# Ledger of designs, part 325: peptides against a protein of PDB entry 3V4L

Target 1, 386 residues: chain A of PDB entry 3V4L
Amino acid sequence: GQPLAKDKVALLIGNMSYWEHPKLKAPLVDVYELTNLLRQLDFKVVSLLDLTEYEMCNAVDEFLLLLDKGVYGLLYYAGHGYENFGNSFMVPVDAPNPYRSENCLCVQNILKLMQEKETGLNVFLLDMCRKRNDYDDTIPILDALKVTANIVFGYATCQGAEAFEIQHSGLANGIFMKFLKDRLLEDKKITVLLDEVAEDMGKCHLTKGRQALEIRSSLSEKRALTDPVQGAPCSAEALVRNLQWAKAHELPESMCLKFQCGVHIQLGFAAEFSNVMIIYTSIVHKPPEIIMCDAYVTDFPLDLDIDPKHANKGTPEETGSYLVSKDLPKHCLYTRLSSLQKLKEHLIFTVCLSYQYSGLEDTVEEKQEVNVGKPLIAKLDMHRGL

## One batch from the design tools (peptide; made by RFdiffusion4, then SolubleMPNN)

Design b2_p30_1_s4 (from b2_p30_1, 10 letters changed)
Fold by OpenDDE base, seed 2:
Structure b2_p30_1_s4 (fold): chain B 386 residues (1-386), chain A 30 residues (1-30)
Amino acid sequence: as target 1 above (386 residues)
Amino acid sequence: SPKEEQEEKFKAATIYLPEENTKLVPMGVP
């Protein structure tokens, strides 16, 4: 019979907003597109943008808690990276310049920990450079990996080569993701699927002599990303896994706020990523005697580092949200919370209503505090050690 | 500085394709 996955879990990390390094753009779109495709494949997807070293470590630890015997694990990374001595290093956004192995996550260490979970399949998709970092002479002494015939690496490039993002007409995609997305839903052995992606990349004039996909696999079985999840979660561990994932993806419920003046505001929430949420407000009822009525969100937790100049925008795009704008209601004010992993407390903020009465020049303000608990990834307390 | 040298290397590794209105940006600092 076709192999069955006990469950399917993916961690997608896209680092672009580096502090000490050149900024990228492709990870935003590539993580989003891959998230949507893997969800269609019944993966439990955690999607995270712009993680520090500490946040990346915690994201990997939480991902490893979702892994168990016969579970399919997929790790995708898009960002800066390097390869020293056959070890792949993912660079966090807070990495110093120059970065070293002590500031970065070693993929082979993650693989070791995944092998301890007795996973059914381990897939690594690494959209990063594989050049040597000459500022890091550290040779990681890795413990011997177990011989598990279930590992697949898709490297965006060859050893010692660069991986690129394509910036065209204001859009950016990784070269790897550009071709991977067109085939990812195919019911094929994952190595066969990646070989076809490699052929498609090899036909592209942009990539010829610059970037080529490398596949490293020990996969002895015909396993595909399309492999069905084995039925109802029969184990206590599977129930815990489902609950942990569900907690990390629970949005706050939409609320209707009523002000003393008789104005009603709809407050809604949308997920862009596991750590990125859009808040939107709309005036749903206004008494006729009220003129010039505006509703603002303010007084966010300091941990979120929300600039008021980027809050309460007339479009999602003005907040930097280009991906979910089609699924959002129109004619709102929009605020993007891009760092939900940093939230130590409940998300408490103020909804401020500013309005005037007809025939009065004075602006009146009413305020309501809103507590939405811990939204999305903030439920995992990824900052418990800071 | 090491930072300036890395920034120069990154700029040098960036491929401009003006005929295609395309820029290839390396996903790593060389």
Scores: peptide ipSAE 0.493, ipTM 0.928, DockQ to the pose 0.761
Fold by OpenDDE base, seed 4:
Structure b2_p30_1_s4 (fold): chain B 386 residues (1-386), chain A 30 residues (1-30)
Amino acid sequence: as target 1 above (386 residues)
Amino acid sequence: SPKEEQEEKFKAATIYLPEENTKLVPMGVP
C-alpha cells in the first residue's frame, strides 16, 4: 500500500541577522516559501528566524518532542554553515568570529536523536556552505548511526563547495530553494524529487560550475513528502503533539478596544513565522468631533528588544514584513515582533490613543494595557534553563 | 584582525554579475 505517515513535522530555521558575520537575506523568503509548501503537504511546521545557539538547541529539542514512531521529520536550515569531516554545522546568529563546532549545531547529532524517536522518515535540507572551516580542528566523536534506511539529505551544494543566495534588487533567494520550491509538491519518492531538483539546478547558468545539489540517502521505502497522514490521532502521543503544535501557533484573538472619548480601536495579530508576529491597530470608530487620531503600541517587554523607531509603521513593509503584507488589513499602524522566542513573560503592552478635538490645539492621550498571554512560539518557553 | 580577514574572504567569494544586476553571496564564511 502507499506509505502512511503517523504525522508530519518540520522545523525550518533561517539565520540571516548574524552578529559577527555577514548578513544574509535569502533565509527570510526561503523559510517562508518552504513553510507555505510544507503546510500544503499537511506538515506541522515550526518556522524560526534568527536563532542564537541556545535558541537553536531548544528549537531542536522541541522539534524532537514532536517526533515519534512513524512520524516524518523534516529539518530545513538556511544560513551560514560549514562541513568538517563529513559533519554539517549550522551557524547560530550569535556565533563568534571565527565560529567553531562548539558554537554550532551538528546536523548528524540531530539525526542520531531523530533515529531514537523511530521516525518514519528523516529529511535534512541544508541550504548552507559545505566548505571546511580551517579555524575548527575538532573531530566530533559521534556514535554509530542505527541502520534505519529512512534518511535523506539534500545538500544545497557539493562537499567542500559553497552554497549561494541570489541577491537581486534587494530581494534574495537561496539557489537551492529557487529550484526546490517548484517540485516540492510532486507526489514522488523524496530522493527522485531531489534528483529532479538537481537536474534543474544543473541547467541554470548561475549554478554551472559553482553549486550543485548533493543527495545522500539510505531510503529503502518509496516515501514522499506527499504521503498522507494516517487518520484520526488515536494515540495519546499524537494528541499531545497536535496540542503542542497548535499551542505554538495560536495567535491572540483580535480585540476591540473602546476608549473613553468614544474611539474604538481594532487590535489584530498576524503570524509571519512561528517567532515573528505583526501587531496592527486600526481606528474602526471615531466620533466626528475627534481629529488626528492615532493608536500606537508601546511599553513592550524588554526581552523583545523593540525599538520604538521601528514600531507603529504606516505599512507592513516599513517593519520589514514583505511576505504577509497582502493578507494584512490596510490603513493600520504595524509593529513587527521578530523575536518571540525571547519572551519570558506574558506579552503585555500599552495601546496609546493620541487624538485632538475639533477646535482644540492640545493633543489628548488615553492608554489601555493589553495582555495577550504568550503568542505563538513564546508558549514553548524556549529560554527554559537560563 | 581575524574578523577583517574573514570579511575580506567573504567579499572575495561573493560573485558579482553586473550584466544581470545580481550577486551571488556565499552562505558561509570561506
Scores: peptide ipSAE 0.486, ipTM 0.928, DockQ to the pose 0.751
Fold by OpenDDE base, seed 3:
Structure b2_p30_1_s4 (fold): chain B 386 residues (1-386), chain A 30 residues (1-30)
Amino acid sequence: as target 1 above (386 residues)
Amino acid sequence: SPKEEQEEKFKAATIYLPEENTKLVPMGVP
């Protein structure tokens, strides 16, 4: 019969905003596009941008809690990386310069932990460089991997080579994702699909002699990303997994705020990623005696590190949100919360209504505090233990 | 500094394609 997945879970990490290293751009679009494709394939997707070492470790631990016997696990990483002695290292955004293995996540260690979960399929898609880091002379002593015959690596490049992002007109895509996205929905064995992606990449003049896809596989079965999820969750563990994922993707409900002046504001929320949310405010009703009226969000938790200069923008794009702008209401003020993984407490903030009456020069302010609980990934308490 | 040296290596590894108004940026510090 056709192989069945017990469930399908993906962790997508895109690191761009490095503290001590050059900033990238492609991981933003690539994680978003891959998230949308994997959701069409019935994957439970956790999508995270700009993680520290600690946050990456916690994201991997939460991902491993979603894995179980016969579950398909997919890890995608886009960011800075290196390869020493056949071990792949993902570089967190807080990594020092130069970075070392002690500051980075080893993919082969994650694979070992995935093998302990008795997963049905383990897929690694690594959109990073595979050059040696000469500042790291450490030889990781890795335990021998189990022979599970269910492993696929798609490396964006060859061993000792660079992987690139294509930057054009301010936007960027990884070269690997550019070709992977066109094939990802095909009902083919995952190794055959990646071989077709390798052929498509090989025809591109940009990649010729610079970057080539490497497939490393020990996959004995005909498994595809299109393989159907086994029907209604039959186990208590599957129900717990579904609930855990659902909690990490629950948006706050839209709110209607009523001010004493008679102004009504709609407060809305949109997910860009599992750790990135857009807040938007719109004036739904304004008394005719009020000539000017704006609704600002302010007084955010300090843990979110929100610059007020980037809050309350007239467009989603001015917040740095280019991906979800088409799905957002028009004529709002927009604020992007890009670090929801840092939220220890409930998301409490102030909605400040600034308005002017006809024939009065003085601006009047009314304020309401709003508590929306823990949005999205903040429900997982990734800080448990600090 | 080691940081400045890595920034220079990264800039040197960046490929400019002016005819296509495109650049290839390495996803790793060389």
Scores: peptide ipSAE 0.489, ipTM 0.928, DockQ to the pose 0.751
Fold by OpenDDE base, seed 5:
Structure b2_p30_1_s4 (fold): chain B 386 residues (1-386), chain A 30 residues (1-30)
Amino acid sequence: as target 1 above (386 residues)
Amino acid sequence: SPKEEQEEKFKAATIYLPEENTKLVPMGVP
């Protein structure tokens, strides 16, 4: 019969905003595009940008809790990386310069833990360099991997080579993701799909002699990303997994705030990623005696590290939100919360209304506090244990 | 410094394609 997945779970990590290393751009678009494709394939997708070492460890641990017997697991990483002695290292945004294995996540350690879950399929998609780091001579003593026939690695490049992002006209895509996205929805064995992606990359003049896809697989069965999820959640674990995923994707409800002056503000929320949310405000009603009126958000929790200079922008693009801007209401003020994984408490903030009456020079201000609970990934309490 | 050496290696690994207005940026510090 056709293989069935017990469930499908994906963790996508895109690191761009490095503290001590050159900034990347492609992971933004690549994680977003891959998230949308994997959702069409009935994957439960957690998408995270700009994680520290600690946040990456917690994201991987939470992902591993969603894995179980016959579940399909997919890990995608886009960011800086290296490979020493056949071990692949993902570099967190807080990694020192030079980075070392003690500052990075070893993919083979994650693989070992995934093999313990008896998963139906494990897919690693690694959009990073595979060059040796000469500042790290540590040979990780990895325990022997179990002999399993359900692992697939798609490396964006061959061993000892570079992987590249293409920066053109202010946009960027990883070369691997550029070709992967065109094939990802095909009903093919995952190794056949990746082989076709390798052929498509091999025809590209940009990659010729610079980057080549490497496929490493033990996959003895015909497994595809299109394989249907087994029907109604028959187990307590499947119910828990569904509830956990739903919590991580629950947006705050849109609110209509009413001020004493008779102004009405619409407050809305949009998800860009599991850890990135846009807040938008719009004036939906204004009394005729009020000539000027602005609604801005302020007093965010300190854990979010929100610079007020980057809040309350006239366009989504001025916040760095190029991907969801088409789906947002027009004529708002926009604020991007890019670090929801850092939120320990409820998201409480102030909506300030600044307005002027006809014939008065003085600006009047009214304030309302808003509590939206824990939005998106903040519901998972990734800080449990500090 | 090690940081300056890494920055120089990264700049050297970056490929400029001016005719295509394109830059290939390595996803790793060499």
Scores: peptide ipSAE 0.505, ipTM 0.931, DockQ to the pose 0.789

Design b2_p30_2_s1 (from b2_p30_2, 15 letters changed)
Fold by OpenDDE base, seed 3:
Structure b2_p30_2_s1 (fold): chain B 386 residues (1-386), chain A 30 residues (1-30)
Amino acid sequence: as target 1 above (386 residues)
Amino acid sequence: EEEEELERLESLVRSMTPETSEEVLKKAEE
């Protein structure tokens, strides 16, 4: 019969805004586009940008809670990384310079934990460099992996080589994602799909002799990312998994705020990633006596580190939100919350209405506090240990 | 075009030494 997945779960991590390392650009686009493609494949996708070591560990732990017997697990990582002794290390944004294995997440350790979950398929897509880190002489003593015959690694580059992004004046994919996205929806065995991606990359003049896809697989069965999810959740664990994922992707409801002056504000929310949300405000009703009227959001929780210079922008792009701008309503003020994983409490903020009456020179302000609970990934309480 | 696109290939990972970190951070902020 056609292979069935019990469920399909993906964790996508894109690290770009490194503290002690070069900033990257491609992981933003790559994680976003891959999220949309995997959602079309009925994956439950957690997409996270700019994680610290602690936040990456928690994201992996939450991902492992979504895994169970016969579940397809996919881990994608785009960012800084290295490979020592055949072990792949993902570099968190807070990693020191030089970083060591103690500051990084070992992919083979994650694989071991996925094998303990009796997963149906384990796919790792590693969009990072595979150079040796000469500052880390630690030989990882990894326990022997179980023989599960369900493992696929797609490395964006060869051992000891670099992975590249194309610097355009705009947003561009990394080289790996540029070719992967064109084939990802094909109903093919995942190793055959990746082999075709490798052939397409090999035709590119830009990457010849610089970057080539490496496939490592023990996959004995014909498994595809297109394999249908098995129907109704048959177990209590499957229900818990579905609820946990749904909880991590719940947006706040859109609100209509009414001010004493008779102005009505629509407050809306959009997800860019599981840890990135856009807040937008629009004036939906204004009395004719009010000539000027603006609605600002302010007084965010300090844990979110919101720069007021990037808040309340006339376009999503001015907030640093380039990907979801087409799906957002026009003629709003926009604010991007990029670190929802840091939220320890409820998202409480102030909507400040500034307005002028016809024939009065003085601005009037009215304020309303808004509590939207814990949006998106903030519902998982990734910080419960700090 | 292809040569200009080649000059725009950035490595996702430059091996950073502590000595080069400040210079690389400064270039990533520009």
Scores: peptide ipSAE 0.022, ipTM 0.470, DockQ to the pose 0.127
Fold by OpenDDE base, seed 2:
Structure b2_p30_2_s1 (fold): chain B 386 residues (1-386), chain A 30 residues (1-30)
Amino acid sequence: as target 1 above (386 residues)
Amino acid sequence: EEEEELERLESLVRSMTPETSEEVLKKAEE
C-alpha cells in the first residue's frame, strides 16, 4: 500500500543578518518559497529567520515536541555552516568570529533526537557550505544508539565544497532552492526527487563543476513528501501537536479603532514568517472637518528592537517586506516586526492619530494602547530556557 | 551575461576567515 504519514512537520531556518559574518540574501526567498510549497504538501511548517544560538536551540526543541511515531520530520536550513569530521554545523546569527562547535548546532545531534521520536521519515535539506572549519578541532562523539532506515540528507553541495547564492540586483533563490522548488511537489520517492534535482543542477552551465547536490540516504521504503497524512482519529498526541502548531501561527484579529475626533482606523496583521509579522493601519473614516490625519504605531516592547525610522512606511517594501506585499491591503502605513521570537510579554503598542482641523494651525494627537497578546511564534516562549 | 552571473556567485565560505567587523560592514555596504 502507499505509505501514510501520521503527520508532517517542517522546521525551516534562514539565517541572513549575521553580526560578525557576511550577510546573506537568498535564505529570505528560499524559506518563504519552501514554506508555501510544503504547506501545499500538508506540512505543518514553522518558518524562522535570523535566530541566535539560544533561539535556534529552542526552535529545534519545539520542533521535536511536534514529532512522534510515524510523523514525517523535515528540517531545512539556509545560512552559514561548516562540516567537520562528517558532522554538519549550522551557524547562528550571533556566532562569534571565528565560530566553533560550541557556538553552533550540530545536525547529527538533532537527527539522534528525531530517531528517539520513532519518526516515519527524517529529511534534512542543508543549504550551507560543507568546508572544514580550521578554527574548530572538536570531534563530536555521537552515541549512534539507533540505526533507522528512514533518513534522507539533501546537501546543497558536495563534501568540502561551497554552496552559492546568485547575487542578483533583486530577490533571488539560492542555487539549491532554484532547482528544488521546480520538483518538490512531484509524487516521487524523496531520493528519486532529489536525484532529479541533482541532474537539473548538473545540466546547468552556472553550477556545472562548481556546486553539486549530494544525497545521503538510508531510506529503505518508497516514501514521498506527497504521502497523505493518516486521517485516523487524532490521537491525544496528534491533537496536542495540532494545537501547538496552531498556537504558533495564530495572528491577532483585525481591529477597528474609533477616536474621539470621529476618525476610524483599521488595524490589521499579516504573517510573513512564523517570527515575522506586518502591522498595517488605514484610515477608514475621516470627518470632513479634519483636513489631514495620519495613524502611526509606536511604543513597541523594547525586546523587539524596532527602529522607528523603519516603522510606519507607505509601502511594505520600504519596511523590507517584498514577499507578502501583494497580499496586503493598499494605502496603509506598514510596520514589520522581524523578531517575534524575542517577545517575552504581550505585544502592547500605541496607535497614535495625528490630525488637523480645518482652520486650525495646530496638530492634535489622540492615542490608544493596543494589546494583541502573543502573536505567532511568540506564544511558544522561545526565550524561556527549557 | 552567463560569465557576469558566475562572477556574482558569492561563496558562503567567506565567514570562515576571521574578518574584522569593519571588513564585514564594508562588504555589506557594497
Scores: peptide ipSAE 0.154, ipTM 0.573, DockQ to the pose 0.124
Fold by OpenDDE base, seed 4:
Structure b2_p30_2_s1 (fold): chain B 386 residues (1-386), chain A 30 residues (1-30)
Amino acid sequence: as target 1 above (386 residues)
Amino acid sequence: EEEEELERLESLVRSMTPETSEEVLKKAEE
């Protein structure tokens, strides 16, 4: 029969806003596009941008909690990285310069933990460089991996080589994602799919002799990303997994705020990523005596590090939200919350209505506090280890 | 055009050894 997945879970990490390293751009687009494709493949996708070492560890731990016997696990990483002694290291955004293995996440350690879950398939898509880090002399003592014939690595580049992104003036993919996205929905064995991606990359003149996809696999079965999920979650573990994923992707409900002046504001929420949310405000009703009226969001929790200069923009793009802008209501003020993983408390903020009456020179303000609980990934309490 | 796209490719390496980091930072400050 066709192979069945018990469930399908993906963790996608895109690190770009490094503190001590050059900033990347493509991971934003790569994670977003891959998220949308994997969702079409019935994956439960957690998509995270710009994680610290601690946040990456917690994201991996939460991902491992979603894994179980016969579940398909996919880890995608886009960011800085290196490979020492055949071990792949993902570099967190807070990694020092130079970074070492103690500052980074070892992919092979994650694989070991995934094998303990008796997963049906383990896919690693590593969109990072594989150049040796000469500042890290640590030889990871990895325990012997179990012989599970269910592992696939797709490396964006060859061993000892670099992975590139094309710096366009606009949104561009990394080279690996540029080719991967065109084939990802194909009903093929995952190794065959990746071989075709490798062939497509090999035809590109820009990448020829600079970047080539490497596939490492021990996949004995015909497993595909298109493999259907086994029917209704009958196990307690499957229910818990579904609830945990749903909890981590629950947006606040849209609110209609009514002010004393008779202005009505719609407050809405959109997810860009599991840790990135857009708040938008729109004036849905204005009394005719009010000539000017704006609805600002302010007083965010300090843990979110929201610069007021980047809040309340007239377009999603001015917030850095280029990807979801088509799905957002028009004629709003937009605020991007890019670090929801840092939220320790409920998301409480103020909606400030600034308005002017016809024939009055003075601007009037009314304020309402809004508590939306813990949105998206903030519900996972990734900070529980402090 | 391909050479200019290629020079832009070299500027965004997803691995920086500290040596390559300093070279890229110097080129970004020029």
Scores: peptide ipSAE 0.173, ipTM 0.630, DockQ to the pose 0.184
Fold by OpenDDE base, seed 1:
Structure b2_p30_2_s1 (fold): chain B 386 residues (1-386), chain A 30 residues (1-30)
Amino acid sequence: as target 1 above (386 residues)
Amino acid sequence: EEEEELERLESLVRSMTPETSEEVLKKAEE
């Protein structure tokens, strides 16, 4: 019969804003586009940008809680990385310079934990460099992997080689994602799909002799990313998994705020990623005696590290939100919350209305505090260990 | 156009050291 997945779960991590290393750009686009494609494939997708070591560990732990017998697990990583002794290391944004294995996440350790969950398929898409780190003399003594015959690695590059980004004028994919996205929806065995991606990359004149896709597989069965999810969740564990995923993707409801001056504002929320939310404000009613008014958001929790200079922008793009701007209402003020994984408490902030009456020189301010609870990934309490 | 795209590839290597991108180019021109 056609293979069935018990469920399909993906964790996508894109690290760009490194503290001690060169900043990347393509992981933003790569994670976004891959998220949208995997959602069309009925994956439960958690998409996270710019994680510290601790946050990456917690994201992996939460991902592993979503895995169970016969579940398809996909891990995508885009960022800095290295490979020592056949072990792949993902570099967190807070990694020191030079980084070592103790500062990084070993993919083969994650694979071991996925094998303990008796997963139906394990796919790793590693869009990182595979050069040796000569500053890391640690030989990881990994326990012997189980022979599960359900593992696929897609490496963006060959062993000892680099992965590249194409700097176009604007938003561009990494080279691997540029070719992967065009084939990802095909109903093919995942290794066959990746071989076709490798052939497409091999035809690219820009990357010829510089970057080539490597496939490592033990997959004995004809499994595809298109494989249907087995029907209604039959187990208590499947129900819990569905509820946990749903909580991690719950947006705050849009609010209508009424001020004493008679101005009404709409406060709205949009998800860019599981840890990135856009807040937008719009004036929906203004009394005629008020000539000018603006609704600003301020007084965010300190854990979010929001610079007020980057808040309340006239366009989503001025906040650094280039991907979801088409789906947002126009003529708002926009604020991008990019670190929702850091939120330990409820998201409480102030809406400040600044306005001017006709014939008065002075501006008047009114303020309302808003509590929207824990949005998106903040519901998973990724900080419960600190 | 292809040369400008190649120069743009150099600047964002997902690797440890910025020095290696310039060295890879010099070896591809030799």
Scores: peptide ipSAE 0.176, ipTM 0.619, DockQ to the pose 0.146

